# Designs tried in a protein design run: peptides against a protein of PDB entry 5ZKO. Part 75

Target 1, 44 residues: chain A of PDB entry 5ZKO
Amino acid sequence: SASNPRKFSEKIALQKQRQAEETAAFEEVMMDIGSTRLQAQKLR

## One batch from the design tools (peptide; made by RFdiffusion4, then SolubleMPNN)

Design b2_p24_5_s4
Fold by OpenDDE base, seed 4:
Parts: C-alpha cells; sequence; structure tokens
Structure b2_p24_5_s4 (fold): chain B 44 residues (1-44), chain C 44 residues (1-44), chain A 24 residues (1-24)
C-alpha cells in the first residue's frame, strides 16, 4: 500500500537525526579535549 | 597528569564506535526499504 | 494527515541537524 513510503521516509529522517546527534556528541568530546589541552598549555 | 590522554583516547574510541553503529543502523534501514521495494516489484 | 505532517516536521528537523553537523 502507498502508506509505506511515508513510514520509510520517517524512519530515514529519524535515523539521520540520530547520526547528526552522534556527530554533535563527538564534536563536544573533541571540544572538551581541546579545551583541556589549552588549559594545560596555559598553566605551563 | 599523564593519565588524561589515555582516558580521552578511550572516550574518542567509544564515540567513534557509536557513530559506526548508527551508520550500520542506517544501512540496515536502507536495506529493509530496498528489500521491500524489490518484493513489491516482483509481485507486480 | 496529522501523521504525514509530523513526519514532514521530523524530516525537516533531521535535515537541519544534518546541515549543522556538516558545517561543524
Amino acid sequence: as target 1 above (44 residues)
Amino acid sequence: as target 1 above (44 residues)
Amino acid sequence: AAAARAAAERAKLAAQQAEQAAAA
């Protein structure tokens, strides 16, 4: 039935959202590491 | 202290694993959609 | 119709998040 494409589109959209959230979480981790390294450099 | 780099490396590795798992989940969704479309084509 | 609109909004939000992730 013609309703399946819409459900699939929603499933794809939700999965793309999750991927973007994981990317943002990775960038946050990298930012925290960068900030920590910068602080350590300033204290030396 | 010198232990922080190892902890950061572990955090990065875990986050990269999560990103890979989300990518695999997306590929699974696309495979399911592809299989469903192929089945619909065979029945027509 | 409500489910279709909700799906469209989720798709729009996901597209915006993906664009932000690509720009960062």
Scores: peptide ipSAE 0.189, ipTM 0.666, DockQ to the pose 0.028; fails the geometry check
Fold by OpenDDE base, seed 1:
Structure b2_p24_5_s4 (fold): chain B 44 residues (1-44), chain C 44 residues (1-44), chain A 24 residues (1-24)
Amino acid sequence: as target 1 above (44 residues)
Amino acid sequence: as target 1 above (44 residues)
Amino acid sequence: AAAARAAAERAKLAAQQAEQAAAA
């Protein structure tokens, strides 16, 4: 689409934000899994 | 959350899929920008 | 010029939010 360069920079920044948010969500999932595993170990 | 290991693997797989989809979306944005720039060059 | 400046500021804010999310 014939958008201007300033709009392109905005689109790139927003897309990078989404990628970072997805990374944070992944790290949260991994932390939850780690916590669950640790709790299970303490009960054994 | 006290989910089972099979559910953990599923959550990880789904999150990795989301990250891959976001990467593909970013690549599409960059391709659109590149195409727009190329078209603008052809018109000059 | 004003619209251009506003677009640049939005991009800057989005980049800052991305940096914060990556540091989590």
Scores: peptide ipSAE 0.185, ipTM 0.671, DockQ to the pose 0.028
Fold by OpenDDE base, seed 3:
Structure b2_p24_5_s4 (fold): chain B 44 residues (1-44), chain C 44 residues (1-44), chain A 24 residues (1-24)
Amino acid sequence: as target 1 above (44 residues)
Amino acid sequence: as target 1 above (44 residues)
Amino acid sequence: AAAARAAAERAKLAAQQAEQAAAA
């Protein structure tokens, strides 16, 4: 159906969004870990 | 705290798992799109 | 036509959100 390409584009866009959100969440976790490590070093 | 490094490792592992699952979901979407396109070509 | 327009807007919004998350 002529609507399939548009539906595909939407599916791809939503999936790309989800992947980017997961990447951002991972980066946040790594930043928190990095900050914790830095604080621990300052207290030594 | 001595438990922080282990908790960090667990957090990283869980986040890597989530990213891998999202990648697999994206690949599934792309495969479905590819299969649909192939079927449409066969019917022409 | 209305459904197609709404679908295009959803795709655009999703792309913008993805760009914002990638810039973090």
Scores: peptide ipSAE 0.181, ipTM 0.664, DockQ to the pose 0.023
Fold by OpenDDE base, seed 5:
Order: sequence, then structure tokens, then C-alpha cells
Structure b2_p24_5_s4 (fold): chain B 44 residues (1-44), chain C 44 residues (1-44), chain A 24 residues (1-24)
Amino acid sequence: as target 1 above (44 residues)
Amino acid sequence: as target 1 above (44 residues)
Amino acid sequence: AAAARAAAERAKLAAQQAEQAAAA
């Protein structure tokens, strides 16, 4: 049966959401690293 | 406490892995859509 | 009614993705 194109669009949308969430989590980790480095510089 | 730089590198590596897995899942969805479209064209 | 509900859910998902992209 032709996989309903409406089902495809939903799968794409959900997958794009997961990718955005993973990107946000990565940016949070990088921000924490940056903040830690900045704090260490202020204490020197 | 200075967040251990080894802990940072590990967090980055794990996050990059998750992003790659989500990309692979997206490519699988897109391949399924492409295959369905090609099959529909062959039946016309 | 089923088609309208499905369209609303798709719109909700698209809005959530846009919000996440703006927060990143």
C-alpha cells in the first residue's frame, strides 16, 4: 500500500524535532564549557 | 570545581554520536519516501 | 473531522519545531 504521504510528513516533522532537541542539548553543553572557562579566567 | 576537561570531551563525543544517529534515522525516512514514490511511478 | 484533526496535529508539531529552532 502506498505509505500515506500524510504519514511521511508526520515522520519528517518528528525527526526534525528530535534533531533540534539534540542541537539544543549540544549548545547547552558548549555553553557550560564556555562559562567554566570564563570563570576560571576571572579567578586567576 | 573546574569541571574536568575530560568530562567535557566525553559529553561532546556522546552528543555528536546522538546527532549522527538522528541524522541516520532521518535519511532512512527519506529513503522510504523516495522508494514509495518510485514504486508509484512504475505502477502508472 | 479526522482530516482536520490530523492537520491540527501537524501544525502543532511544526510550531514546536520552530520554537526549538528559535531557542537554539
Scores: peptide ipSAE 0.165, ipTM 0.660, DockQ to the pose 0.019; fails the geometry check

Design b2_p24_6_s1
Fold by OpenDDE base, seed 5:
Structure b2_p24_6_s1 (fold): chain B 44 residues (1-44), chain C 44 residues (1-44), chain A 24 residues (1-24)
Amino acid sequence: as target 1 above (44 residues)
Amino acid sequence: as target 1 above (44 residues)
Amino acid sequence: KEEAELQQQQEEQKKAEEERRKAE
């Protein structure tokens, strides 16, 4: 069925979006850790 | 607070697990596409 | 009809790339 390629591309695009969102969430966690460490150093 | 390093390590570990799960889901999508293409070729 | 489907795939890929660039 000619509709399969379109549905596959849509699934791949959605999966790539989810991977990007998970990467952004990881970067946010790392920034929060960095900021907390910097604040702890400033308060010493 | 001395508990912060342990909590940070836990957050990082959970985020790495989510990234691995999203990668596995992507590989599954790619395998399904490959299998469907192979089946379509065999039925021609 | 096949050419229109190819154009839609290219537009969807371009949107996915633009969304990736917006997250960086």
Scores: peptide ipSAE 0.180, ipTM 0.648, DockQ to the pose 0.025
Fold by OpenDDE base, seed 3:
Structure b2_p24_6_s1 (fold): chain B 44 residues (1-44), chain C 44 residues (1-44), chain A 24 residues (1-24)
Amino acid sequence: as target 1 above (44 residues)
Amino acid sequence: as target 1 above (44 residues)
Amino acid sequence: KEEAELQQQQEEQKKAEEERRKAE
């Protein structure tokens, strides 16, 4: 079926959103690691 | 809980894998769009 | 109708870019 160009753009936008969510999740993981390291340093 | 440094590296690796999977899914969407455009051009 | 669809696509892309910028 010829997927409408509109459906392609919607699919691209949704995929870009998922890439952003995965980036945010990565940054959260890195922040949690950083916070844990800082807490461990303060307790020494 | 002091998450083990090993668990942090594992979490980072899994997150990088998900980012690669999302990139591959984006490339697939773009290829499908490109193929559809090429087919539509050949039928004109 | 085609121009309205193009405007909707641009708005959807702008929302996706704004969401991306909020995640950084």
Scores: peptide ipSAE 0.204, ipTM 0.665, DockQ to the pose 0.027
Fold by OpenDDE base, seed 2:
Structure b2_p24_6_s1 (fold): chain B 44 residues (1-44), chain C 44 residues (1-44), chain A 24 residues (1-24)
Amino acid sequence: as target 1 above (44 residues)
Amino acid sequence: as target 1 above (44 residues)
Amino acid sequence: KEEAELQQQQEEQKKAEEERRKAE
């Protein structure tokens, strides 16, 4: 039943994609925090 | 406005939690694949 | 037949790595 290895590879690929999306979302959060801190410093 | 730093720290903490949950989900996928491969080998 | 299955697995891994690199 050679179909199982392909389905496992697909499941791994999808999970790696999700991890990359979560990393990108984290980077976006960090950039937003950095920009907000800079804006708050400019207003002082 | 000292409330903003706490909200940023909370946002970072929540994002780190999501990354940890995605890592745990990936480890579970890898364990399931490993167990399924072992089971397929036992049936051959 | 076994060599073709190995090539398909390598191509699928390469595609997954390329997709990950586009998301970075």
Scores: peptide ipSAE 0.187, ipTM 0.649, DockQ to the pose 0.026
Fold by OpenDDE base, seed 4:
Structure b2_p24_6_s1 (fold): chain B 44 residues (1-44), chain C 44 residues (1-44), chain A 24 residues (1-24)
Amino acid sequence: as target 1 above (44 residues)
Amino acid sequence: as target 1 above (44 residues)
Amino acid sequence: KEEAELQQQQEEQKKAEEERRKAE
């Protein structure tokens, strides 16, 4: 079946979704690390 | 507990691995789309 | 026709990226 261009756009959109979710998860990890470092500095 | 720097490095490493896997999945999607387009052109 | 389809896909990707940037 000619994979409808609509199915490709959907597949790209879903993949882009996962990439943004992974980016947000990375930013959260970096924020947690930053907050932990700030707390460690505040306790010194 | 001072979240050990080793645990942060592990968390970052795992996140970078997931980002690389998502990038590879995106490249695969784009290759599949390209191959489907090439096949559609060959059938015309 | 192929170039127009490529441009339409780029525009759709750009809209999807803009919609995401608004959700941040």
Scores: peptide ipSAE 0.184, ipTM 0.643, DockQ to the pose 0.033; fails the geometry check

Design b2_p24_6_s3
Fold by OpenDDE base, seed 3:
Structure b2_p24_6_s3 (fold): chain B 44 residues (1-44), chain C 44 residues (1-44), chain A 24 residues (1-24)
Amino acid sequence: as target 1 above (44 residues)
Amino acid sequence: as target 1 above (44 residues)
Amino acid sequence: REEAILQQQQQEQQAKTQRELEEL
């Protein structure tokens, strides 16, 4: 099967997108944890 | 709103699962790229 | 403590992905 540089570029691009989506989900989780912790501190 | 330690534990568990899924998908992509590159070398 | 571990794992995963993609 021929070297398909286009197929590699597509796989790399999809991997970069997956990493960006995972990073966004991580940041959302950390923000939710942080905000809830801060709110609990303000009520003490 | 009360600190919900159970909600934090659930969010952390879901994020750990997402990290594992991303790792598996990344390793699959790297294997596919590596195998295709090796196959192209063998045909030269 | 679990939050700090999760953050460290996130950084390690990103650094691994970046290195492997640069070597292609």
Scores: peptide ipSAE 0.443, ipTM 0.803, DockQ to the pose 0.068
Fold by OpenDDE base, seed 2:
Structure b2_p24_6_s3 (fold): chain B 44 residues (1-44), chain C 44 residues (1-44), chain A 24 residues (1-24)
Amino acid sequence: as target 1 above (44 residues)
Amino acid sequence: as target 1 above (44 residues)
Amino acid sequence: REEAILQQQQQEQQAKTQRELEEL
């Protein structure tokens, strides 16, 4: 298969998008855990 | 919503799975790029 | 502890991905 630099740039762009989506999902999980912990501490 | 520790453990487990899936996808992309670069160098 | 491990793994994964993508 011919080394198409455009295919590499496209794969890199898709990988950056996947990393951004994973980071957003991580931040959402951590926020949900953090907010629930804070609420539990305020009710204590 | 009651702070259910089981929901946190489940969210953490799902996030660990997402990290593993992202790692696998990244390694696949890097292998494909690397193999194509190596092939291009051998044909040069 | 498990949350701290998850955060560390997230940072290591991001740093690895960023480094490898910059070397291409």
Scores: peptide ipSAE 0.446, ipTM 0.804, DockQ to the pose 0.067
Fold by OpenDDE base, seed 1:
Structure b2_p24_6_s3 (fold): chain B 44 residues (1-44), chain C 44 residues (1-44), chain A 24 residues (1-24)
Amino acid sequence: as target 1 above (44 residues)
Amino acid sequence: as target 1 above (44 residues)
Amino acid sequence: REEAILQQQQQEQQAKTQRELEEL
């Protein structure tokens, strides 16, 4: 049974993309929480 | 302007879920790659 | 505190992913 290095490379590339997308979503959440907190503090 | 701690808690909870889902997807990919490699090696 | 925990988990996840991908 042949190794399918192309399929491995594809899975690795897709996993790197998934990690980047998750990181971007994390950063967005943290920014939104931070900005909302800052706004709430400024209006006190 | 009131803090919306409920919205923060919701965002944090959703992000924790996303992290767990990404981890599970990553582990599945790694297992699939590993099993395929092992199978290819065994058949040589 | 929950945000700091979430950040720590994010860093650990990234480090795990990077390490495992480098071993392939």
Scores: peptide ipSAE 0.447, ipTM 0.804, DockQ to the pose 0.069
Fold by OpenDDE base, seed 5:
Structure b2_p24_6_s3 (fold): chain B 44 residues (1-44), chain C 44 residues (1-44), chain A 24 residues (1-24)
Amino acid sequence: as target 1 above (44 residues)
Amino acid sequence: as target 1 above (44 residues)
Amino acid sequence: REEAILQQQQQEQQAKTQRELEEL
């Protein structure tokens, strides 16, 4: 559809950014859990 | 690992909330795009 | 198990987003 291609492209770009930020937050949580487990194992 | 299960559960809960918020925002964007396409088709 | 559920949900969300954006 040719109606409002600029508005659609902007919404798509913002959605891609949101997904990238959520992915980064997920990876940080998983890394922190993994690192804490490794530290606890080293202290045994 | 028994070390810091409360902190892990809190991080997981916060990440589940972020996933739900992203899903809601995505569905809103897709609905807006779909509605605009349908309106443009009806005006043809 | 809860971490495995979180990882599965992350993968499903990413796959849904990519599929729907590619169909536009």
Scores: peptide ipSAE 0.445, ipTM 0.804, DockQ to the pose 0.066

Design b2_p24_7_s1
Fold by OpenDDE base, seed 2:
Structure b2_p24_7_s1 (fold): chain B 44 residues (1-44), chain C 44 residues (1-44), chain A 24 residues (1-24)
Amino acid sequence: as target 1 above (44 residues)
Amino acid sequence: as target 1 above (44 residues)
Amino acid sequence: SEIAELKQKLEQQEKREREEKEKE
């Protein structure tokens, strides 16, 4: 099937979006851990 | 609930695995596009 | 706390990204 550069561009864009979502989810996990550590220090 | 560092490390490890899987999926998409471009060049 | 605000901003960003994906 003909190389549709629009379909390739869309596929790349969707994959970049997914990578950004995974990065955001990683940051959320790290912030959750950070918040728990900060709370534990404040109680100490 | 007590900060379980094992649970935190596991959560980080799972998230790093997901990021690696997304990177591999990105590479697969880029290889598919690259193969299509190479085939299109060979036919010209 | 600055951490709570950052968490809320991330949650709003994820929500916008899901809503954009659902509209497409």
Scores: peptide ipSAE 0.106, ipTM 0.616, DockQ to the pose 0.018
Fold by OpenDDE base, seed 1:
Structure b2_p24_7_s1 (fold): chain B 44 residues (1-44), chain C 44 residues (1-44), chain A 24 residues (1-24)
Amino acid sequence: as target 1 above (44 residues)
Amino acid sequence: as target 1 above (44 residues)
Amino acid sequence: SEIAELKQKLEQQEKREREEKEKE
């Protein structure tokens, strides 16, 4: 089976995309937590 | 809205799980690429 | 860090794949 470099590059690209999406989701979660903490501090 | 630490802890835990799953997928991709390279080297 | 080493291996892999494609 010919090593299809194009297929490997595609696998790598898809994995990088997934990692970027997970990073964005992490940042969103952290922003939500941060905003909620700030709101809780303002209400004290 | 009471800061629900339980909800934040749950969001963080779910995000850590997703990051671990993405790491496992990354390792799988790297293993596939590594095995294919090794196979290509053996065929030369 | 294992994750940092894995990321570095990916980057090296992409670089090699690009260099091979440029030689074709």
Scores: peptide ipSAE 0.120, ipTM 0.574, DockQ to the pose 0.029; fails the geometry check
Fold by OpenDDE base, seed 3:
Structure b2_p24_7_s1 (fold): chain B 44 residues (1-44), chain C 44 residues (1-44), chain A 24 residues (1-24)
Amino acid sequence: as target 1 above (44 residues)
Amino acid sequence: as target 1 above (44 residues)
Amino acid sequence: SEIAELKQKLEQQEKREREEKEKE
């Protein structure tokens, strides 16, 4: 069956949304790591 | 073994790289769909 | 989720570090 271009476009849009959500969550984890490092430096 | 924050940061960086590569691949597919639509319109 | 696992591991590490400093 010919892959419906509309269904592909919708799948791409959903995947891009997921990627943006994952990126935001990774940035949150990176901020938490950064805060922990700052605390460790202050205690030394 | 204590989870090294550096290893987590490296894992996040690798995941962000993968997300960028996937985004580029999806954009390529979207361009191919666009070209196919243009060809279909020209044949009508 | 990979991110949820990373958050959980970080929280566990911070907890252990606090418990170690409280024993000193």
Scores: peptide ipSAE 0.122, ipTM 0.558, DockQ to the pose 0.193
Fold by OpenDDE base, seed 4:
Structure b2_p24_7_s1 (fold): chain B 44 residues (1-44), chain C 44 residues (1-44), chain A 24 residues (1-24)
Amino acid sequence: as target 1 above (44 residues)
Amino acid sequence: as target 1 above (44 residues)
Amino acid sequence: SEIAELKQKLEQQEKREREEKEKE
Protein backbone atom coordinates (compact mmCIF):
# COMPACT_ATOMS: atom_id res chain seq x y z
CA SER B 1 0.00 0.00 0.00
CA ALA B 2 1.19 3.54 -0.72
CA SER B 3 2.79 5.07 2.36
CA ASN B 4 0.36 7.80 3.37
CA PRO B 5 2.29 9.90 5.93
CA ARG B 6 -0.99 11.17 7.39
CA LYS B 7 -2.17 7.62 8.06
CA PHE B 8 1.20 6.73 9.57
CA SER B 9 1.13 9.76 11.85
CA GLU B 10 -2.41 8.80 12.88
CA LYS B 11 -1.31 5.24 13.73
CA ILE B 12 1.58 6.59 15.80
CA ALA B 13 -0.70 9.04 17.59
CA LEU B 14 -3.29 6.35 18.38
CA GLN B 15 -0.60 4.02 19.70
CA LYS B 16 0.90 6.78 21.88
CA GLN B 17 -2.58 7.48 23.23
CA ARG B 18 -3.01 3.79 24.05
CA GLN B 19 0.32 3.74 25.88
CA ALA B 20 -0.69 6.81 27.87
CA GLU B 21 -4.02 5.20 28.77
CA GLU B 22 -2.25 2.03 29.91
CA THR B 23 0.12 4.11 32.03
CA ALA B 24 -2.82 5.93 33.60
CA ALA B 25 -4.54 2.60 34.28
CA PHE B 26 -1.35 1.33 35.92
CA GLU B 27 -1.14 4.39 38.16
CA GLU B 28 -4.80 3.99 39.10
CA VAL B 29 -4.32 0.30 40.00
CA MET B 30 -1.28 1.22 42.08
CA MET B 31 -3.23 3.97 43.83
CA ASP B 32 -6.13 1.61 44.55
CA ILE B 33 -3.77 -1.03 45.92
CA GLY B 34 -2.07 1.63 48.03
CA SER B 35 -5.39 2.88 49.37
CA THR B 36 -6.56 -0.66 50.14
CA ARG B 37 -3.30 -1.39 51.96
CA LEU B 38 -3.56 1.84 53.90
CA GLN B 39 -7.13 0.99 54.92
CA ALA B 40 -6.09 -2.50 55.96
CA GLN B 41 -3.26 -1.05 58.04
CA LYS B 42 -5.67 1.35 59.75
CA LEU B 43 -7.91 -1.59 60.67
CA ARG B 44 -4.99 -3.38 62.33
CA SER C 1 -11.55 -7.28 50.90
CA ALA C 2 -8.44 -8.35 52.80
CA SER C 3 -5.31 -7.06 51.09
CA ASN C 4 -3.71 -10.20 49.70
CA PRO C 5 -0.15 -9.12 48.76
CA ARG C 6 0.08 -12.01 46.30
CA LYS C 7 -3.02 -10.82 44.44
CA PHE C 8 -1.75 -7.25 44.43
CA SER C 9 1.64 -8.33 43.10
CA GLU C 10 -0.13 -10.35 40.41
CA LYS C 11 -2.23 -7.33 39.36
CA ILE C 12 0.90 -5.19 39.16
CA ALA C 13 2.67 -7.87 37.11
CA LEU C 14 -0.27 -8.18 34.69
CA GLN C 15 -0.42 -4.42 34.23
CA LYS C 16 3.35 -4.27 33.61
CA GLN C 17 2.94 -7.03 31.04
CA ARG C 18 0.18 -5.04 29.32
CA GLN C 19 2.42 -1.98 29.22
CA ALA C 20 5.22 -4.08 27.70
CA GLU C 21 2.82 -5.48 25.08
CA GLU C 22 1.67 -1.97 24.19
CA THR C 23 5.32 -0.91 23.86
CA ALA C 24 6.01 -3.89 21.59
CA ALA C 25 2.95 -3.02 19.49
CA PHE C 26 4.26 0.55 19.20
CA GLU C 27 7.67 -0.70 18.06
CA GLU C 28 5.99 -2.99 15.52
CA VAL C 29 3.96 -0.09 14.12
CA MET C 30 7.10 2.05 13.90
CA MET C 31 9.03 -0.76 12.20
CA ASP C 32 6.21 -1.33 9.69
CA ILE C 33 6.08 2.38 8.91
CA GLY C 34 9.87 2.46 8.55
CA SER C 35 9.86 -0.53 6.20
CA THR C 36 7.04 0.96 4.12
CA ARG C 37 8.89 4.27 3.86
CA LEU C 38 12.09 2.52 2.87
CA GLN C 39 10.22 0.58 0.16
CA ALA C 40 8.58 3.76 -1.09
CA GLN C 41 12.00 5.44 -1.27
CA LYS C 42 13.41 2.51 -3.26
CA LEU C 43 10.55 2.85 -5.76
CA ARG C 44 11.37 6.53 -6.33
CA SER A 1 -16.11 3.56 39.89
CA GLU A 2 -13.47 3.87 37.16
CA ILE A 3 -11.09 1.91 39.44
CA ALA A 4 -13.64 -0.90 39.69
CA GLU A 5 -13.89 -1.01 35.90
CA LEU A 6 -10.09 -1.21 35.64
CA LYS A 7 -10.07 -4.08 38.15
CA GLN A 8 -12.67 -5.85 36.06
CA LYS A 9 -10.61 -5.32 32.88
CA LEU A 10 -7.54 -6.75 34.64
CA GLU A 11 -9.55 -9.76 35.77
CA GLN A 12 -10.76 -10.29 32.21
CA GLN A 13 -7.16 -10.15 30.97
CA GLU A 14 -6.06 -12.62 33.64
CA LYS A 15 -8.85 -14.93 32.53
CA ARG A 16 -7.83 -14.65 28.85
CA GLU A 17 -4.17 -15.26 29.71
CA ARG A 18 -5.14 -18.31 31.77
CA GLU A 19 -7.29 -19.66 28.95
CA GLU A 20 -4.41 -19.13 26.50
CA LYS A 21 -1.95 -20.94 28.82
CA GLU A 22 -4.45 -23.77 29.23
CA LYS A 23 -4.59 -24.18 25.44
CA GLU A 24 -0.79 -24.46 25.24
Scores: peptide ipSAE 0.125, ipTM 0.582, DockQ to the pose 0.020

Design b2_p24_7_s2
Fold by OpenDDE base, seed 2:
Order: sequence, then structure tokens, then C-alpha cells
Structure b2_p24_7_s2 (fold): chain B 44 residues (1-44), chain C 44 residues (1-44), chain A 24 residues (1-24)
Amino acid sequence: as target 1 above (44 residues)
Amino acid sequence: as target 1 above (44 residues)
Amino acid sequence: DEIALLKQKLKQQEEKRREEELKK
């Protein structure tokens, strides 16, 4: 069955969304770690 | 509780792995689309 | 850190908006 170009576009868009979600989750982790490090420095 | 630096490193490593997996999945999608387009051109 | 939390919330809102746009 001929791959519908619309379905390709949708598949690309969904994958880009998932990548953005993973990036956001990574940034959240890094921010949490950064905050913890800053707090630990303030408590010294 | 003091965030264990080892746990931070582990969390970062796991997240980087997830990002790499998502990137690989994206590349697979793009290859599939590319192959389909090439096949469609050959059938014309 | 309140500033870090605020930045996180803003990022999550941006992501949610992108998700909503893809669902249209």
C-alpha cells in the first residue's frame, strides 16, 4: 500500500514530539540536580 | 536527604540513554520514509 | 529552588501546547 505522505508527516511530528518530551525530562533532571547542588553549597 | 552524586550520575546516564534511543527511533522512521519514497519512484 | 521550579513549569506548558497542536 502506498505510504500516504500525510501519514509520514504525522509519524515525523509524533517522533519530534517524543524527542521534545525526552529533552524536557532531561532538562528537568538537570535542574533538580543543579538545585540540589546549590542547596548543598548554601548549607555549608 | 543529601542527593548522592552517584545517583545523579546514574540519573543523567539513564536520561542520555533514553534520548539516544529516541534519536535512533527517529532515524529509523526517516529511513523507512526514505525507502518508501524510493520504492514509489521505482514503481513509476 | 523556586526559580528552577518556575522554569520547569514554563517548559512543561510549552510542551503541552505543542502536544495540543499536534492533536488538532
Scores: peptide ipSAE 0.158, ipTM 0.619, DockQ to the pose 0.022
Fold by OpenDDE base, seed 5:
Structure b2_p24_7_s2 (fold): chain B 44 residues (1-44), chain C 44 residues (1-44), chain A 24 residues (1-24)
Amino acid sequence: as target 1 above (44 residues)
Amino acid sequence: as target 1 above (44 residues)
Amino acid sequence: DEIALLKQKLKQQEEKRREEELKK
C-alpha cells in the first residue's frame, strides 16, 4: 500500500536517531577517559 | 589508581555491546523493508 | 575538566536539536 514508504522512512529515521545517541554516549565515555588521563598527568 | 584501566575497559566493552545491538536492530529494519518490497513485486 | 564538561554539554545540545528536527 502507498502508506508503506512513509512508515519505512519513519523506522529508518528513528533508527538513525538511536545510532546518533549511541555515538554520543560512546564519545562521552571516551572524553571521560581522556579527561581522567590528563588529570592524572597533571598530578604527576 | 591501578583500577581505572579495568573500569575504562569495562565501559568501552559495554558501549561496544550497545553499538552491536543497534546495528542488529538496523539490519532487521532494512531486511523487513527489503522483504516487503520483494513480496509486493511477486504480487504484481 | 571544565573544558571536557563544556564540550559534552554542547554535544548534548546538538543531539537534542537533531532529535527535535526529526520530530517535525
Scores: peptide ipSAE 0.146, ipTM 0.604, DockQ to the pose 0.021; fails the geometry check
Fold by OpenDDE base, seed 4:
Structure b2_p24_7_s2 (fold): chain B 44 residues (1-44), chain C 44 residues (1-44), chain A 24 residues (1-24)
Amino acid sequence: as target 1 above (44 residues)
Amino acid sequence: as target 1 above (44 residues)
Amino acid sequence: DEIALLKQKLKQQEEKRREEELKK
């Protein structure tokens, strides 16, 4: 019902949190790939 | 163990999927906020 | 696609930093 600004703020805050978590997960994946590439270079 | 390129590709694909889902969720939240603002304007 | 994704992530990080700065 009617503009519950509190609910919008809550939805935005939750979405920002999820985006931050997805960013962290992406960085972790990229670090894993980078580490593996570095290890592969050390073994060559 | 050793660079499993298949596992990296899988991790990247899963991360891309999650990012697409988060983008869609963000767009939905923004549409909901926009719709509510439009409704509030119509009621004024 | 990888470069586009990296640019998007960089933009998201920058937005997060701005929000953290606004909270200080």
Scores: peptide ipSAE 0.160, ipTM 0.614, DockQ to the pose 0.032
Fold by OpenDDE base, seed 3:
Structure b2_p24_7_s2 (fold): chain B 44 residues (1-44), chain C 44 residues (1-44), chain A 24 residues (1-24)
Amino acid sequence: as target 1 above (44 residues)
Amino acid sequence: as target 1 above (44 residues)
Amino acid sequence: DEIALLKQKLKQQEEKRREEELKK
């Protein structure tokens, strides 16, 4: 069925999107931690 | 506050777990696609 | 941290572009 390759490509694309979102969320957490550490250092 | 480093470590650990789960889900999708392709080839 | 905020905004913009492309 010619529909299968397109469905597979769509599933792969969706999974890559989820991984990109998880990476973005990780970077956000790391940025917040970095900013908090810098602020704590300025208050010393 | 001594609690901040522990909370940061916990957030990082949780995010690493999510990324590992997303990787496992991606591998599952790729295995399903591979198996389907192999079956389609056997039917030719 | 202005640099951190700028990097976050850029990444959110890239994510939005990918989501829009998948909806086409």
Scores: peptide ipSAE 0.151, ipTM 0.604, DockQ to the pose 0.022

Design b2_p24_7_s3
Fold by OpenDDE base, seed 5:
Structure b2_p24_7_s3 (fold): chain B 44 residues (1-44), chain C 44 residues (1-44), chain A 24 residues (1-24)
Amino acid sequence: as target 1 above (44 residues)
Amino acid sequence: as target 1 above (44 residues)
Amino acid sequence: NEIAELKQKLEQQQKEEEEKEKEE
């Protein structure tokens, strides 16, 4: 039945999107830490 | 202020946990697709 | 890297599906 491939591809696409969002959130956290450290160095 | 390193390490740890959970969910989706295809082949 | 292998298997399956859709 041709309906199963569409449902599986949709599930995979949603999961890939979620993984990309979590990667972006990780990069944001790392950038915030870097920026905060750089600001603390400028205040010394 | 020495409190910043603990907060940063905690933020990184939480983000690594989310990435691991999303990876596990991706592997589950891939296994479900593989199992469904294998079942469909056995029913032919 | 297990994730990279799973991604590669998925990409291969998508390519085979697209090729089958073109044969119809």
Scores: peptide ipSAE 0.097, ipTM 0.563, DockQ to the pose 0.029
Fold by OpenDDE base, seed 4:
Structure b2_p24_7_s3 (fold): chain B 44 residues (1-44), chain C 44 residues (1-44), chain A 24 residues (1-24)
Amino acid sequence: as target 1 above (44 residues)
Amino acid sequence: as target 1 above (44 residues)
Amino acid sequence: NEIAELKQKLEQQQKEEEEKEKEE
């Protein structure tokens, strides 16, 4: 099918958005781990 | 709560898996776009 | 790379925690 370049740009944009969301979720998990460790150290 | 280090390692592993899946999906989209462009060039 | 910096901060915190456990 004549997959319009517009459709390809949209597919790339959507995939970049998903990658950004997954990166943000990873950073949040790492922050939670970091804060939990910092709290554990502060309670010692 | 005593968030076991085991739980953190599991959270990181799951998030890395999701990132790998999103990367694979991106590569597939890029292959589809590449193939479609090659086909369009071949038909010119 | 922000994720790499976060990992490095976590590694540093682990070393500081291990050092505190050795002083106890």
Scores: peptide ipSAE 0.102, ipTM 0.560, DockQ to the pose 0.028
Fold by OpenDDE base, seed 2:
Structure b2_p24_7_s3 (fold): chain B 44 residues (1-44), chain C 44 residues (1-44), chain A 24 residues (1-24)
Amino acid sequence: as target 1 above (44 residues)
Amino acid sequence: as target 1 above (44 residues)
Amino acid sequence: NEIAELKQKLEQQQKEEEEKEKEE
């Protein structure tokens, strides 16, 4: 069973954690794209 | 040519979609909590 | 805002790449 948070505060905390994880994943994707472009320019 | 700009734009678009979905899920959770609190106040 | 800064850096790199492609 998906752990149903017993408290509303716990639901909010879990959702804030997911948003922070998605933000970190976005930053990682942007850095990867930036690095790939820089590498392509160095090889050109 | 290895740096396909179409792939980078697609990665960014997919990540923006995930962030929008997480925001919508946060709004839904907050609405559910708000509705539950309002119902609890009406029964008090 | 770190995300806004990353977005701006990416846009600058795209502009420099487009300028190089016009010089070829």
Scores: peptide ipSAE 0.102, ipTM 0.554, DockQ to the pose 0.025
Fold by OpenDDE base, seed 3:
Structure b2_p24_7_s3 (fold): chain B 44 residues (1-44), chain C 44 residues (1-44), chain A 24 residues (1-24)
Amino acid sequence: as target 1 above (44 residues)
Amino acid sequence: as target 1 above (44 residues)
Amino acid sequence: NEIAELKQKLEQQQKEEEEKEKEE
């Protein structure tokens, strides 16, 4: 039954959580790249 | 070998693609909710 | 934004690396 407002709110909440998880994963990747470059510079 | 700039650029590109896919999925959910609300209003 | 700061830090590191490569 497509018209359940509780299910709509749940779908929106789940999608917002996924967007936040993808943002956190992006920040982690950027930190890893930044640390790897800093380590490479210290070894030169 | 951790210092491959091409691999870093690839990681960033893949993560940006995932963020765009999550945004598109959010828009799809919002459109589905909007269409369901419009249908429910037409039946009242 | 934390992401914007990370991008800026990454760009600074790239410029410093390119400057060192020109002095060699």
Scores: peptide ipSAE 0.106, ipTM 0.558, DockQ to the pose 0.025

